# Peptides against a protein of PDB entry 5H65: the designs that were tried, part 210

Target 1, 294 residues: chain A of PDB entry 5H65
Amino acid sequence: QYLERTPLCAILKQKAPQQYRIRAKLRSYKPRRLFQSVKLHCPKCHLLQEVPHEGDLDIIFQDGATKTPDVKLQNTSLYDSKIWTTKNQKGRKVAVHFVKNNGILPLSNECLLLIEGGTLSEICKLSNKFNSVIPVRSGHEDLELLDLSAPFLIQGTIHHYGCKQCSSLRSIQNLNSLVDKTSWIPSSVAEALGIVPLQYVFVMTFTLDDGTGVLEAYLMDSDKFFQIPASEVLMDDDLQKSVDMIMDMFCPPGIKIDAYPWLECFIKSYNVTNGTDNQICYQIFDTTVAEDVI

## One batch from the design tools (peptide; made by RFdiffusion4, then SolubleMPNN)

Design b2_p26_3_s1 (from b2_p26_3, 15 letters changed)
Fold by OpenDDE base, seed 1:
Structure b2_p26_3_s1 (fold): chain B 294 residues (1-294), chain A 26 residues (1-26)
Amino acid sequence: as target 1 above (294 residues)
Amino acid sequence: SAEEEKRREEERFEILSRLLAQEAQE
């Protein structure tokens, strides 16, 4: 797309909504900590949620581990089951169900595991050896997803979450509706289980200054702005460093703003009304900055 | 000990992986 570049001073005088191409310096941004900028966003209800901390997940899985797997739900046409008893003081029962493809057990890299009674550590280790892991519990008549406060699907280091508000959970046997039981596409799994998947997004506020004016612009982006997926950044130190380098490049500490590089981006204005108060806000869109760093 | 528990977990995962490989060949 092509838009003529507009100075911030002109933009600040115009009514919303409009789209602009700008060239400005990043005076400051918030939040400063990368992990605080990564959120979960529902595409339906638009709720923003925090990404659960390891401690939160530990509690959920610990609670799940207090339940004993139901023997009646083991070894169905959909999956083969193996049961382990831990040798610690609790003697915890762990059930691992290996999902079959047309009655055939697939290779590890194509296999989905359903796990009952697993710890976060165990689940993570399994996800590194198999294609995917779903934490489940024994329901009345079928296996069910353990908790939407935890990932409904773990693939490698990627945790996939669902929206509690918009999801209507279905039992695990609904995975039978999937024709392809090898790739385990998160959206397909979610659809089969009645889950509305949440999206990882970078959420930041940029203070932009082009010398003619200053405005704040909101950034909500999943993978375009940094050319780094928000879904992967929390689990990859190198990706974190890359994002930090990009931000440090545009907003270097310890130097004056006159020495900052110019940022070219697209912003759109929109109206926000709170009672009698009408405010114009700005959002960054369709912008990539990583090409200069990567 | 925590180290022993970790070792046991790793062993379990290895066993599961081998089991899957074996069953896939049948």
Scores: peptide ipSAE 0.093, ipTM 0.696, DockQ to the pose 0.012
Fold by OpenDDE base, seed 3:
Structure b2_p26_3_s1 (fold): chain B 294 residues (1-294), chain A 26 residues (1-26)
Amino acid sequence: as target 1 above (294 residues)
Amino acid sequence: SAEEEKRREEERFEILSRLLAQEAQE
């Protein structure tokens, strides 16, 4: 829908919910650190959670590595298994299962690996050589996803996470439901395994000022606002620099707000009730950063 | 082909052995 530009002073007087087109300067934003602004969002339960840090993953995979792969679960119709005893790891056993496509091992760039007992470092290295990696454990009757606190699927440098609340995990053999076992689409893998995939989102609070008024607007966006995927930014230094540059452009340090560029965006108002307190909040939506200097 | 599959398997094994610092295969 077409929306005329509305000054912030007028918006601040209106009831919610409404949608607005605005032109304002970004006076300030929080959090200031990029890594703090990237969250995981569930599209179903709408919970926001932190992206696990490397240290968190190390702990999970270290714990997983204490478990012994079950020999009975090796070499099924779905996958071929190889077992290693590592050097200098107190005889740690690592099982790697190569998922087959119609009984045939696909090319490395098409192959999904299931890994038991791998460290984060090992898994990351493998994900650079193969299409995808799923950390798994030996269940009672089948391989199972290791832990939803860790990625359920790693493709290159992209870690795909699932919602613990909304997911109903199914065993690895459910990957058989995928007709094409060479194109490992995260959503398809998630569906097969009963996982509700989480979405990477930028979460920020913008203080907007157009000279007539000031309001705070919430930003929750995956890839539109910055034209940079939130799912990739944490693992790509260049993308991080780009986001930082954008933010510095809109909020240049050491200069007055009068010199700031104008931000054109859409915001929607909504009501938030906290006990007896009713507050109107604002969220940025359907916006790609655009600058205009007058 | 079976030969190609074997080659691919060997390649994968080599990669894994290197990456996992294999002591022994079971």
Scores: peptide ipSAE 0.199, ipTM 0.811, DockQ to the pose 0.010; fails the geometry check
Fold by OpenDDE base, seed 2:
Structure b2_p26_3_s1 (fold): chain B 294 residues (1-294), chain A 26 residues (1-26)
Amino acid sequence: as target 1 above (294 residues)
Amino acid sequence: SAEEEKRREEERFEILSRLLAQEAQE
């Protein structure tokens, strides 16, 4: 939709909620470090969470590795199971379950693995050789998702997380409801297992200045603003560099703001109530800046 | 050694991959 450009000084005097098209310079932004700007967002409860660190995942998978796979849950109509015993002092048991498609094992690039007792390193290795990996544990009557604090699905280098608050977990056998057991679409897997998937988002605060006024605008975007998925940026150095280049272009270090390029974007105002205090805030929406990068 | 263990782990995954490929063809 078309909106006329409005100067910041005029916007600052208006009541919320409203939508605006603006042209302004990016005076500054926070956080400065890219990895600090990537968060997990629940589309249902709208909670923002930190992306778990490798160390956090190590702990979860180590704890999972202390549990022994239940033999009674192996080799069902849904999956074929193979058990590995490590030759270390503890003799760790690792169960790998290969999900079948119509009773037949698919090719590795189409195969979903369910893993019990795997380490983060092992899971990552498997995810590079097979289509997807789900960390699981032995439940009372069926395999269950290991922990929502860890990824419910690892596909390639992408870790998919679910919301602990909004999810109502179902057992692994619910994967039978999936007609297509080859592509393993994350949203479909999540739906089958009762998971509300979290979304990777860039979260930043922009200080915008058009010479008439200064305005702080909030950015929460998954893939439109940079035309780079937030879900992939943490695992790809080239994508990280690209985002950094974009930010440096709009907010170049070591030069005066007068030399900064103009940023055109859409912002929406909204009211935030904290007790008796009513504040108007601004959020960037439906804006792509990557096209401006030469 | 740690290196030997790493190699064994890689071998396990290779075996699994080959097994799966073989089963898929049958």
Scores: peptide ipSAE 0.087, ipTM 0.696, DockQ to the pose 0.012
Fold by OpenDDE base, seed 5:
Structure b2_p26_3_s1 (fold): chain B 294 residues (1-294), chain A 26 residues (1-26)
Amino acid sequence: as target 1 above (294 residues)
Amino acid sequence: SAEEEKRREEERFEILSRLLAQEAQE
């Protein structure tokens, strides 16, 4: 889309909702720490959630490991099961279920593992050797997803989360509905299990100044703004550095704003009601900063 | 074949066992 550039002073005088193209300097932004800016967003209920920390996941998986796998749920038409008993930790039992494709065990890089009783560390290691891992527990009649507070699907270093509010969980046997049991597309897995997948998003507030006025604009973006997926940034130091470099470029520390580069972006205004107080807010949309840098 | 499947199963289990064993030692 194309819009004529509008000075901030003019925008600040106009009613919402409207869309604008602006050219402004990034005076400041928050949060300053990247890990604080990455959130999980539900596309249905639009709630923002924090990405669970390792400590949170440890607790969930430790709790899951206290339960004994149900022998009756092992070795179904969908999966082959193996039980591993730890030598330490009072003989903890870990059940691993290898999901079959049309009754055939796929290659490791195509194989989905259902893990019952595994620790976070174990699960992470397995996710590097197999296509995907789903933490599960023994239900009454079938295996079930362990907890939506933990990833419902782990692929390599990517943790896929579901919305607790919007999801209506179905048992693991519903994976039978998937025609392709080799690629394990997260959205397909989520659909089969009744999960509304959460989206990783960058959430930031930019203070923009073009010399005519100053306004705050909200950024919620998954992969367009930085041309870096929010889903991958937390697990990749190089991507983190890249985001930091971009932010430092537009808002360099220790330098006066007069020397800041110009940022071109699209913003939309919208009305927000807080009690009796009506205010106009601004959100960045359809903007890629990399295009401005190159 | 059934034999190939069995081989694959054994291989996967061995990988799993090694990984889990390493975790238990840490």
Scores: peptide ipSAE 0.210, ipTM 0.823, DockQ to the pose 0.010; fails the geometry check

Design b2_p26_3_s2 (from b2_p26_3, 14 letters changed)
Fold by OpenDDE base, seed 1:
Structure b2_p26_3_s2 (fold): chain B 294 residues (1-294), chain A 26 residues (1-26)
Amino acid sequence: as target 1 above (294 residues)
Amino acid sequence: SAAEEKKREEERYKILEELLKKEAEL
């Protein structure tokens, strides 16, 4: 994509919608905390949601653990089941179901676990030993997804979430429709279970200044801008440090803006109507900044 | 305490892990 560079002062005078190539300094950005900049986005209804905190998940899994696994739902053609009773005061029962591939138990790195009554800590640890984990509960006739407020799939350190508004949940036996029961592609799992998967996105507002004008540009990006997946950054300290380094490079604290590096990016303008007020807004698109850093 | 609870959870996980390893070997 090729566009001629346009100064911000010229852009600020033009009607929307238009696309621009710009060269500007990052005067400031919001939010400042990386954790606050990572959101969940629904590709269907376009709702932005907060990523649940560990404490939120703890509550959900604690509530799930109050229910006893149904013995009638154990050991089906789809999965083999094991029940373990904890040695704590409550004697919590944990049911682990190992999903089979054509009646055969896969290797650990290819195996999907369905878990009832597990804690967040246990589930996370299991996800490091097996391919994937789905938190489930005993339904009336089949296992069901526990709660869309929790991950529907945990694969390694990645938590996959679904949209509550757009999803129409189906029972676990619908996993039978998957031809490949070894890779456990999140989108395929979601489709089988009637889930609209949410996307991790960086959501930030940049204040850009090229010396001719100042404008605010909105950034919503999954993995292109930083060349770091938003889905992985919250669980990886090194990735977090990398993002912080990039932002500090473009917007160093305690230094005058005159010394800031130039940022080259693409922005598009669009109209936003709020009642009688018409405002032109700007969004960053098709931009990568980390090529020289990573 | 939170620390004691975490310790108990870790202990429970170790037991479950051993169980799962055994199952995976079948």
Scores: peptide ipSAE 0.130, ipTM 0.693, DockQ to the pose 0.014
Fold by OpenDDE base, seed 2:
Structure b2_p26_3_s2 (fold): chain B 294 residues (1-294), chain A 26 residues (1-26)
Amino acid sequence: as target 1 above (294 residues)
Amino acid sequence: SAAEEKKREEERYKILEELLKKEAEL
C-alpha cells in the first residue's frame, strides 16, 4: 500500500498503532557488531534466543559421544547403519545412519545422515559431503533428536535450530511420512519431527533523525532489509562484509550526520505496557536497503 | 539392482571412513 511520507515530528505526536513511510538519517545503531545482532526467533512464542557458539555445541556433542549407540536400533527400513570406532585411547564409537529413499540408498548429495556420537568437526565435514546431517541419540524404542540446544538439521554450513518451548519432539521414524526423501527441506523435516523451527533474524535498534525529530526504531528481519539471509551471514565472510558495508554507508564513521545519506523506510508504531507505564515503540517493516547500495 | 545398492553403500561408507580417519589423525 502507498503511504505518504510523514515527518518524524508528526509521528511522535500520534497514537499507536499506525504505519508510516519515512525518510530519515541513521544517526546511530545498536549493536555495533554484526554477530551480536543475529538472533534466533520463534515464530510461535516469539522468544528471542542467542545463536549457540561453537563452544556450546562442542559440549553438547561431546556429551552425546559418551553414550553408546543401541545396536537394536540399527538397520531399519528407514536407514542403513554403520559403526565407526575411533583409534583413540577411549575407542569412541560413532554410529552413522544413512536414510534410504524407497528402500534405496540415495546419492551422497541427496542423502540424509543421522549421526550418534559425532563431534562438531566430524559433523561439519560430513555435512559438506552429504545433503544434510541430523545429530541423534538412541532412545528407548527409536532414534531421537539429540538435543534442541544443538541444530536439528545441518545442511552445508547452515545450522537449523528448533524451539525448546514450542516443539513436541517425535521419533526419527516419523521421517517416513516425508514423500520426498532427497531434498530434505528443513521445514518438512521439522514438521515430521514435531519441531517448531527457529528463524535467524537481524535484531537492531536504529536511531533515526530527519531534522524534525528523533526516534528509535526496532529492526527484526530475516532476509529483506539487507537482502542477505541472517541464516547464512554468520558462516560467510563475504556476506558479513556486505552487511558492514551497508551499515557504514548509512552511518559512516568519522563524518557529521549532515553528510549521511537518507534512508527511506516503513515503520509501524505499537504500544508497550510495562506495569502502569504505556510507551509507544516503533518497528521497521517491509523495507529493503540493499538496492540503494548499488 | 542389489549390486548397485551394495556399491553405493560401500562408497558412502568409504567416504565416512576417510573423513573420520582424517579427524582422528588431527
Scores: peptide ipSAE 0.269, ipTM 0.836, DockQ to the pose 0.010
Fold by OpenDDE base, seed 4:
Structure b2_p26_3_s2 (fold): chain B 294 residues (1-294), chain A 26 residues (1-26)
Amino acid sequence: as target 1 above (294 residues)
Amino acid sequence: SAAEEKKREEERYKILEELLKKEAEL
């Protein structure tokens, strides 16, 4: 897409909707803390949700662990099952189901685990040794996803979430529809299980200033703007540092705005109605900051 | 081979047992 640069003062006088290419300085941004800027977004219903905290997940998995695995659901054509009983006072039973590929158990790095009764800590440890982990529970006729408030799929340090509103959950046996049971693509797993995946997004508000005017622009982006996936940033200190460095580069603390670098980006205007008031808002789109420093 | 498969299964179970045992001891 080709657009000529438009000064902010001109943009501020125009009706929406329109698209613009701008060159401006990042005067300020909010939220300042990275963890506050990462949200979950549903591509269907467009609901924004907070990423669940560790404490929330602990509660969900603790509740799940109160239920005993159903013996009738063990060792199917899809998976081999192993059960452990913990020696703690509660005698917690943990069932791990190893998903097979055409009746053969895959290598650990290709293997999907279904876990019943596991703690967050145990699940996280397993996700580092195996390809993927799905928290499950015993349903009436089959294993089922434990809870959409928890990840439906954990791959390494990445937690994949589904939309409660838009998902129509199917039983675990629907994983049989997957031809490739080694790569465990999150979208494929979600489709098989009737899950609408939520997308990790950076949500920020930028105050942009080009010397002719000041404009607030909304950023909702998953991986393009920073060239860093929002899905990975919360679990990776190096990625967090990288995002912080980028933001500090464009909006350095303790110096005057005159010394700030120029940011080139695309913005689109749109109308928002609040009662009787019509407001024009702006959103950043199709922008990568690493390539737009002048 | 069937023997290799069995060995791989046993190794996986050992890994799980070790992980779960450690958690149980906490």
Scores: peptide ipSAE 0.263, ipTM 0.833, DockQ to the pose 0.010
Fold by OpenDDE base, seed 5:
Structure b2_p26_3_s2 (fold): chain B 294 residues (1-294), chain A 26 residues (1-26)
Amino acid sequence: as target 1 above (294 residues)
Amino acid sequence: SAAEEKKREEERYKILEELLKKEAEL
């Protein structure tokens, strides 16, 4: 969509909602640390959540490991099961279930593992050798997802999370509904298990200044703004460096704002009611920074 | 073939055992 450029001073005088194209300098932004800017967003309830830290996951998986796998739930038509007993951890039992495709065990790169009683470290190692890993627990009649506070699906280094509020979890046997049991598309897995998948998003507040006025604009974006997926940035040092470089380019430390490059972006205004106060807020949309750098 | 499938199963189990064993030793 093409919009004419509007100066910030004019925008600040207008009622919401409206859309604008602006050219401004990035005076400042928050949060300054990238890891603080990456959040999980529910597309249904629109709640923002923190990405769980390793410590959080360790606790969840440790708790899960206190439960003994139910032998009655092993070796179904959907999966083949194997149980290991650890030597050094009071005989902790770890059950791994290999999901079959039409009764046939697929290749490792096509195989989904269901893991019961595994640690975060073990799960991560397995996710690097197999297509995907789902942390599970023994339910009453079937295996069930362990906890929505942990990833429902791990593919390589990518952790897929679900919304606790919006999800209605179904048992693991519902994976039978998937026609393709080799690619393990996260959205398909989520649908089968009744999970509303969360989206990784960059969440930032930009202070924009075009010399006519100053405006704060909110950014919530998954992969368009930086042309870097928020879902991958936390696990990739190079991507992190790239984002940092972009931010440093637009908002260089120790340099006066007069020397800052111009940022072109789209913003939309909207009304926010906080008690008796009606405020106009601004959000960045449909903007790619990389296009401005080139 | 059944033989190939068995071989693949054995290989997978070996990988798992090795990975889990290493984790247990840490």
Scores: peptide ipSAE 0.264, ipTM 0.834, DockQ to the pose 0.010

Design b2_p26_3_s3 (from b2_p26_3, 13 letters changed)
Fold by OpenDDE base, seed 5:
Structure b2_p26_3_s3 (fold): chain B 294 residues (1-294), chain A 26 residues (1-26)
Amino acid sequence: as target 1 above (294 residues)
Amino acid sequence: SELEEKKREEENYKILSEILKKEAEL
């Protein structure tokens, strides 16, 4: 889309909703720490959630490990099961279920594992050796997803989360509905299990100044703004550095704003009602900063 | 194909055993 550039002073006088193209300097932004800016967003209920920390996941998996796998649920047409008993952890049992493709055990890089009683560390290691891992528990009649507070699917280093509010969980046997049991596309897995997948997003507030006025604009973006996926940034130091470099470029520390580069972006205004207080807010959209740098 | 499946099973089991064994020792 193309819009003529509008000065901030003019925008600040106009009613919402409207869309604008602006050229402004990034005076400041928050949060300053990248890990604080990465959130999970539900595309249905639009709630923002924090990405669970390792400690949170440890607790969930520790709790799951207190339950004994149900022998009756092992070795179905969908999966082959193996059980390990740990020697040093009071006989903790770990059940691993290898999901089959048309009754055939796939190669490790194509294989989905369902795991009962695994620790976070074990699960992470397994996800690096197999295609994907789903933490599960023994239900009454079938295996079930362990907890939506934990990833429903771990693929490599990527943790896929589901919305607790919008999801209506179905049992693991519903994976039978998947025609392709080798690629394990997260969205397909989510659909089969009744999960509304959450989206990783960058959430930031930019203070923009073009010399005529100052306004705050909200950024919620998955991969367009930085041309870096929010889903990958937390697990990749190089990507983190890249984002930091971009932010430092537009908002360099210890330098006066007069020397800041210009940022071109699209913003939309919208009305927000907080009790009796009506205010106009602004959100960045359809913007890629890399285009401004190149 | 049965032989191939058995080989895959053995390999997968080996991987799991190594991972779970290491974790159990920690």
Scores: peptide ipSAE 0.420, ipTM 0.862, DockQ to the pose 0.010
Fold by OpenDDE base, seed 1:
Formats: structure tokens, sequence, C-alpha cells
Structure b2_p26_3_s3 (fold): chain B 294 residues (1-294), chain A 26 residues (1-26)
């Protein structure tokens, strides 16, 4: 629907909920660091959580490496298994299971690895050589996902996470239900394993000023606002630079706001109740800024 | 086909050996 441009001063006087088209300058934004602006969002329970840090993952995988792979779970119709023993580190055993496609070992670029006892570094290296990696552990009757606090699937540099609250994990043999065992689509893998995948999102607060008024607008967006996927930005220096350039364009350092470019965007107002207090908040929606930059 | 599979296996094991820097248990 067509929305006419509304000045912020008028918006600030109106009741929620409403939708607006605005033209404003980005006075400031938070958080300033890109890493802090990327979160994981559950599409079902709508909880936001932090993207795990490398240190957190190291701990998880270190703990996983203390467990011995179950020999009884090796070499099934779904996968072929190999075990490596570390001589120098208390005899750490690493089990790697190569998932087969219709009983045939696929090419490396099409092959999913299930790994027991791998370090984060090893897993990341493997994910660059194979299609994808799933960290697993030996369950009672089957291999199981290691921990939802860690990625359930690593493809290249992309870590796919699942919601602990909404997921009902199923054993690895459920991957048999996948028709395509070559591309390993994350959503399909998640579904097979009973995982509700989390979505990477940019979460920011913009302070917008059009000269008539100032308001704060919340941004929660996965790939539209910057035309850059939040899922890829943390592991791609070029994408990070692009986001930084966009933000610097709208908020140039060392320059007065009068010289800032105008930002065209859509915002929606909504009511937030905190006890007896009713507050009107604003959220950016259906806005792409990159189109004006490219 | 069997030969191709063996080649793939060998290549995969080579990659793993390089990354894990360990000897595979036969």
Amino acid sequence: as target 1 above (294 residues)
Amino acid sequence: SELEEKKREEENYKILSEILKKEAEL
C-alpha cells in the first residue's frame, strides 16, 4: 500500500499501531560493533540469543572429545566409519562417519561428515573440504547430535544452530528420510533431526532525526535491510566491511548531522506494556538501504 | 564403479589424515 511521508513530529503524537514512511537522518545507532548486532532468533518461540563465541564452542567440543565412540554404532547402511587415535593427547579418539548416498560414498563436496571427538579447529577444516559436518555423539542405539549449544550443521564457514527450547531431537538415522543426500539443505537436515533452526538476524536500534523530531526505531532483519545475510556476515570480512561502509555512509564520523544523508524507510509503531506504563515503540520494516548505495 | 569408490575413499582418508594429523585405526 502507498504510504505518504510523515514527519517524525507528527508520528510522535499518534497512537499505535500504525505504519509510516519516513525520511530521516540516522543520528546514531547501537550496538556500534557489528558482532554485537548479530543474534540468533527462533521463528517459533521468538527468543533471541547470542551467537556462541569460538571459546564457547571450544569448550563444548573439548567436552565431547572426552567421550569414547561406541564401536557398535560404526558402519551402518547410512555411513562408513573411521577412527583416528591421537598419540600425543591422552589417546583422544576421533570417529568420522561418511554419510553415503544410496549406499555409495559420495564425492567430498557432496559428502556429509558426522564427527565424534573433533575439535572446533578440526571440524572447521573438515567443513571446508567436505560438504558439511555434523558434530555427533554416541547415543544408546544410534548416533545423536552432540549439543544444540553448538552448531548442528557446519557448511563451509556457516554455522547452523537450533533452538533448544523448540527442538525435539531425533537420532542420526533419521537422515535416511532425506531424498537428497548430496546438497544437505540445512532446513531439511534440521527437519529430519527434529531441530527448529535458528535464524541469524541483525538487531539494532536506530536514532532517527528528520529535524522535526527524534525517535528510536528497532531493526530486526535477516537479509533485507543491508541485502547481506546475517548468517554469513560474521565469517566474511568483505561482508563486514560492506555493512560498516553502509553504516558509515549514513553516520559519517566526524561530520555534523546536517551533512548526513537522508534515509528513507518504513517504520511501524506498536504498544509495549510494562506494568502500568504504556509505551509506544517503533520498528523498521520492509526497508532496504543497500539499493540506494549500489 | 568400485574402483572409483576406492579412490574416493582414499582421497577422503588422505584429507582426514592431513587435518587430524593422526593415523587411522585399521
Scores: peptide ipSAE 0.421, ipTM 0.864, DockQ to the pose 0.010; fails the geometry check
Fold by OpenDDE base, seed 2:
Structure b2_p26_3_s3 (fold): chain B 294 residues (1-294), chain A 26 residues (1-26)
Amino acid sequence: as target 1 above (294 residues)
Amino acid sequence: SELEEKKREEENYKILSEILKKEAEL
């Protein structure tokens, strides 16, 4: 939809909610470090969460490795199971379940693995050789997802997380409901298992200045603003560099704001109530800046 | 075919052995 450009000074005087098209300079932004701007967002409850660190995941998988796989849950119609035992005194057991397609083991690049007792390192290596990996544990009657604090699905280098609050977990046998057991679409897997998938988002606060006024706008975007998926940026150095270049272009260090390029974007105003205090806030939406990068 | 399935199983086993550096219980 077409909106006329509105100066910031006029916007600052208007009531919310409204939508605007603006042209302004990016005076500053927070956080300055890219990795701090990547969060997980629930589309249902709208809670923002930090992306778990490697150390956090190590702990979860280490705890999972202390549990013994249940032999009764191995080799079902859905999957074939193999057990690996370490030769050390502790004898760590790893159970790997290969999900079958129509009763047949698929090719590795089409195969979903369910893993019990694997380390983060092992799981990551497996995810590079097979289509996808789901960390699981032995439940009472079926395999279950290990922990929603860890990824429910690892596909390549992408870690998919679910919302603890909004998810109603179902047993692993519910994967039978999937017609396509080769592509393993994350959203389909999540639906089958009763998971509300979290979305990777860039979360930033922009200070915008068009010479008539100064406005702070909130950015929460998954892949439109930079034309780079937030889900991939943490695992790809080149993508990180690209985002940094974009931000440096709009907010170059060491020079005066007068020399900054103009940013065209859409913002929406909304009311925020904290007790008796009502404030108007602004959020960037439906904006792509990557096209402006030469 | 059964032959193709066996090949896939063998390949999977090889991959797992390399990553886990362990022997699978048959």
Scores: peptide ipSAE 0.420, ipTM 0.865, DockQ to the pose 0.010
Fold by OpenDDE base, seed 3:
Structure b2_p26_3_s3 (fold): chain B 294 residues (1-294), chain A 26 residues (1-26)
Amino acid sequence: as target 1 above (294 residues)
Amino acid sequence: SELEEKKREEENYKILSEILKKEAEL
């Protein structure tokens, strides 16, 4: 839909909800740290949550490693199992289950691993050698996902998370419902296991100034705004640098706002009610960063 | 082939053993 450019001063006088095209300078933004701007968003319940830190995952996997793999759940029609007893003080047992495709062990780049008792480091190393890894535990009758506080699927460096509120977990044998057991599409895996996948999003607040007025606009975007996937940025130094460069370009430190580039974007207004207080808020949408210098 | 599968199994085992042993020795 075509929208004419509207000055911020005019927007600030109008009722919500409405959509606008604007041209403004990014006076400031929050949060300043990139890792703080990346969140997990549920498309169903719309809750935002923090991406677990490495330390958080370490704890989860350490706890999982205290459990003993159930021998009765090894070597099913779905997977072949191998067991290791580590040479550490407690003799930790690690079970790795190789998911088969039509009864045949697939190539490593097509193979899904189910792991019991692995550390974060081990799991990450495995995810670099195989298609994907699912941290699991021995349930009563079947393998089960270890913990939704940890990734349900790790592919390369990408950690896929599920919503605890919206997910109704099913046992690992439900992976049998997947006809193709080589691609391991995250959404398909999630569906099979009853998981509502969370979406990585950039969450930021922009203070926009076009010289006629100032407003704050909320940014929630997965990959369009920066043309960088939020799902990959935390694990890729180059992508992080790129985002930082973009933000520094729009908000160069040590210079006056008059020298800032112009940001063209779409914003939508919406009403937020907090008790008796009705506030109009703004959100950036359908925008890829573009700059003009006058 | 069965031979290829066995080779893959052996390779996988080697990879896993290396990873798990290294971590265990930390």
Scores: peptide ipSAE 0.422, ipTM 0.864, DockQ to the pose 0.010

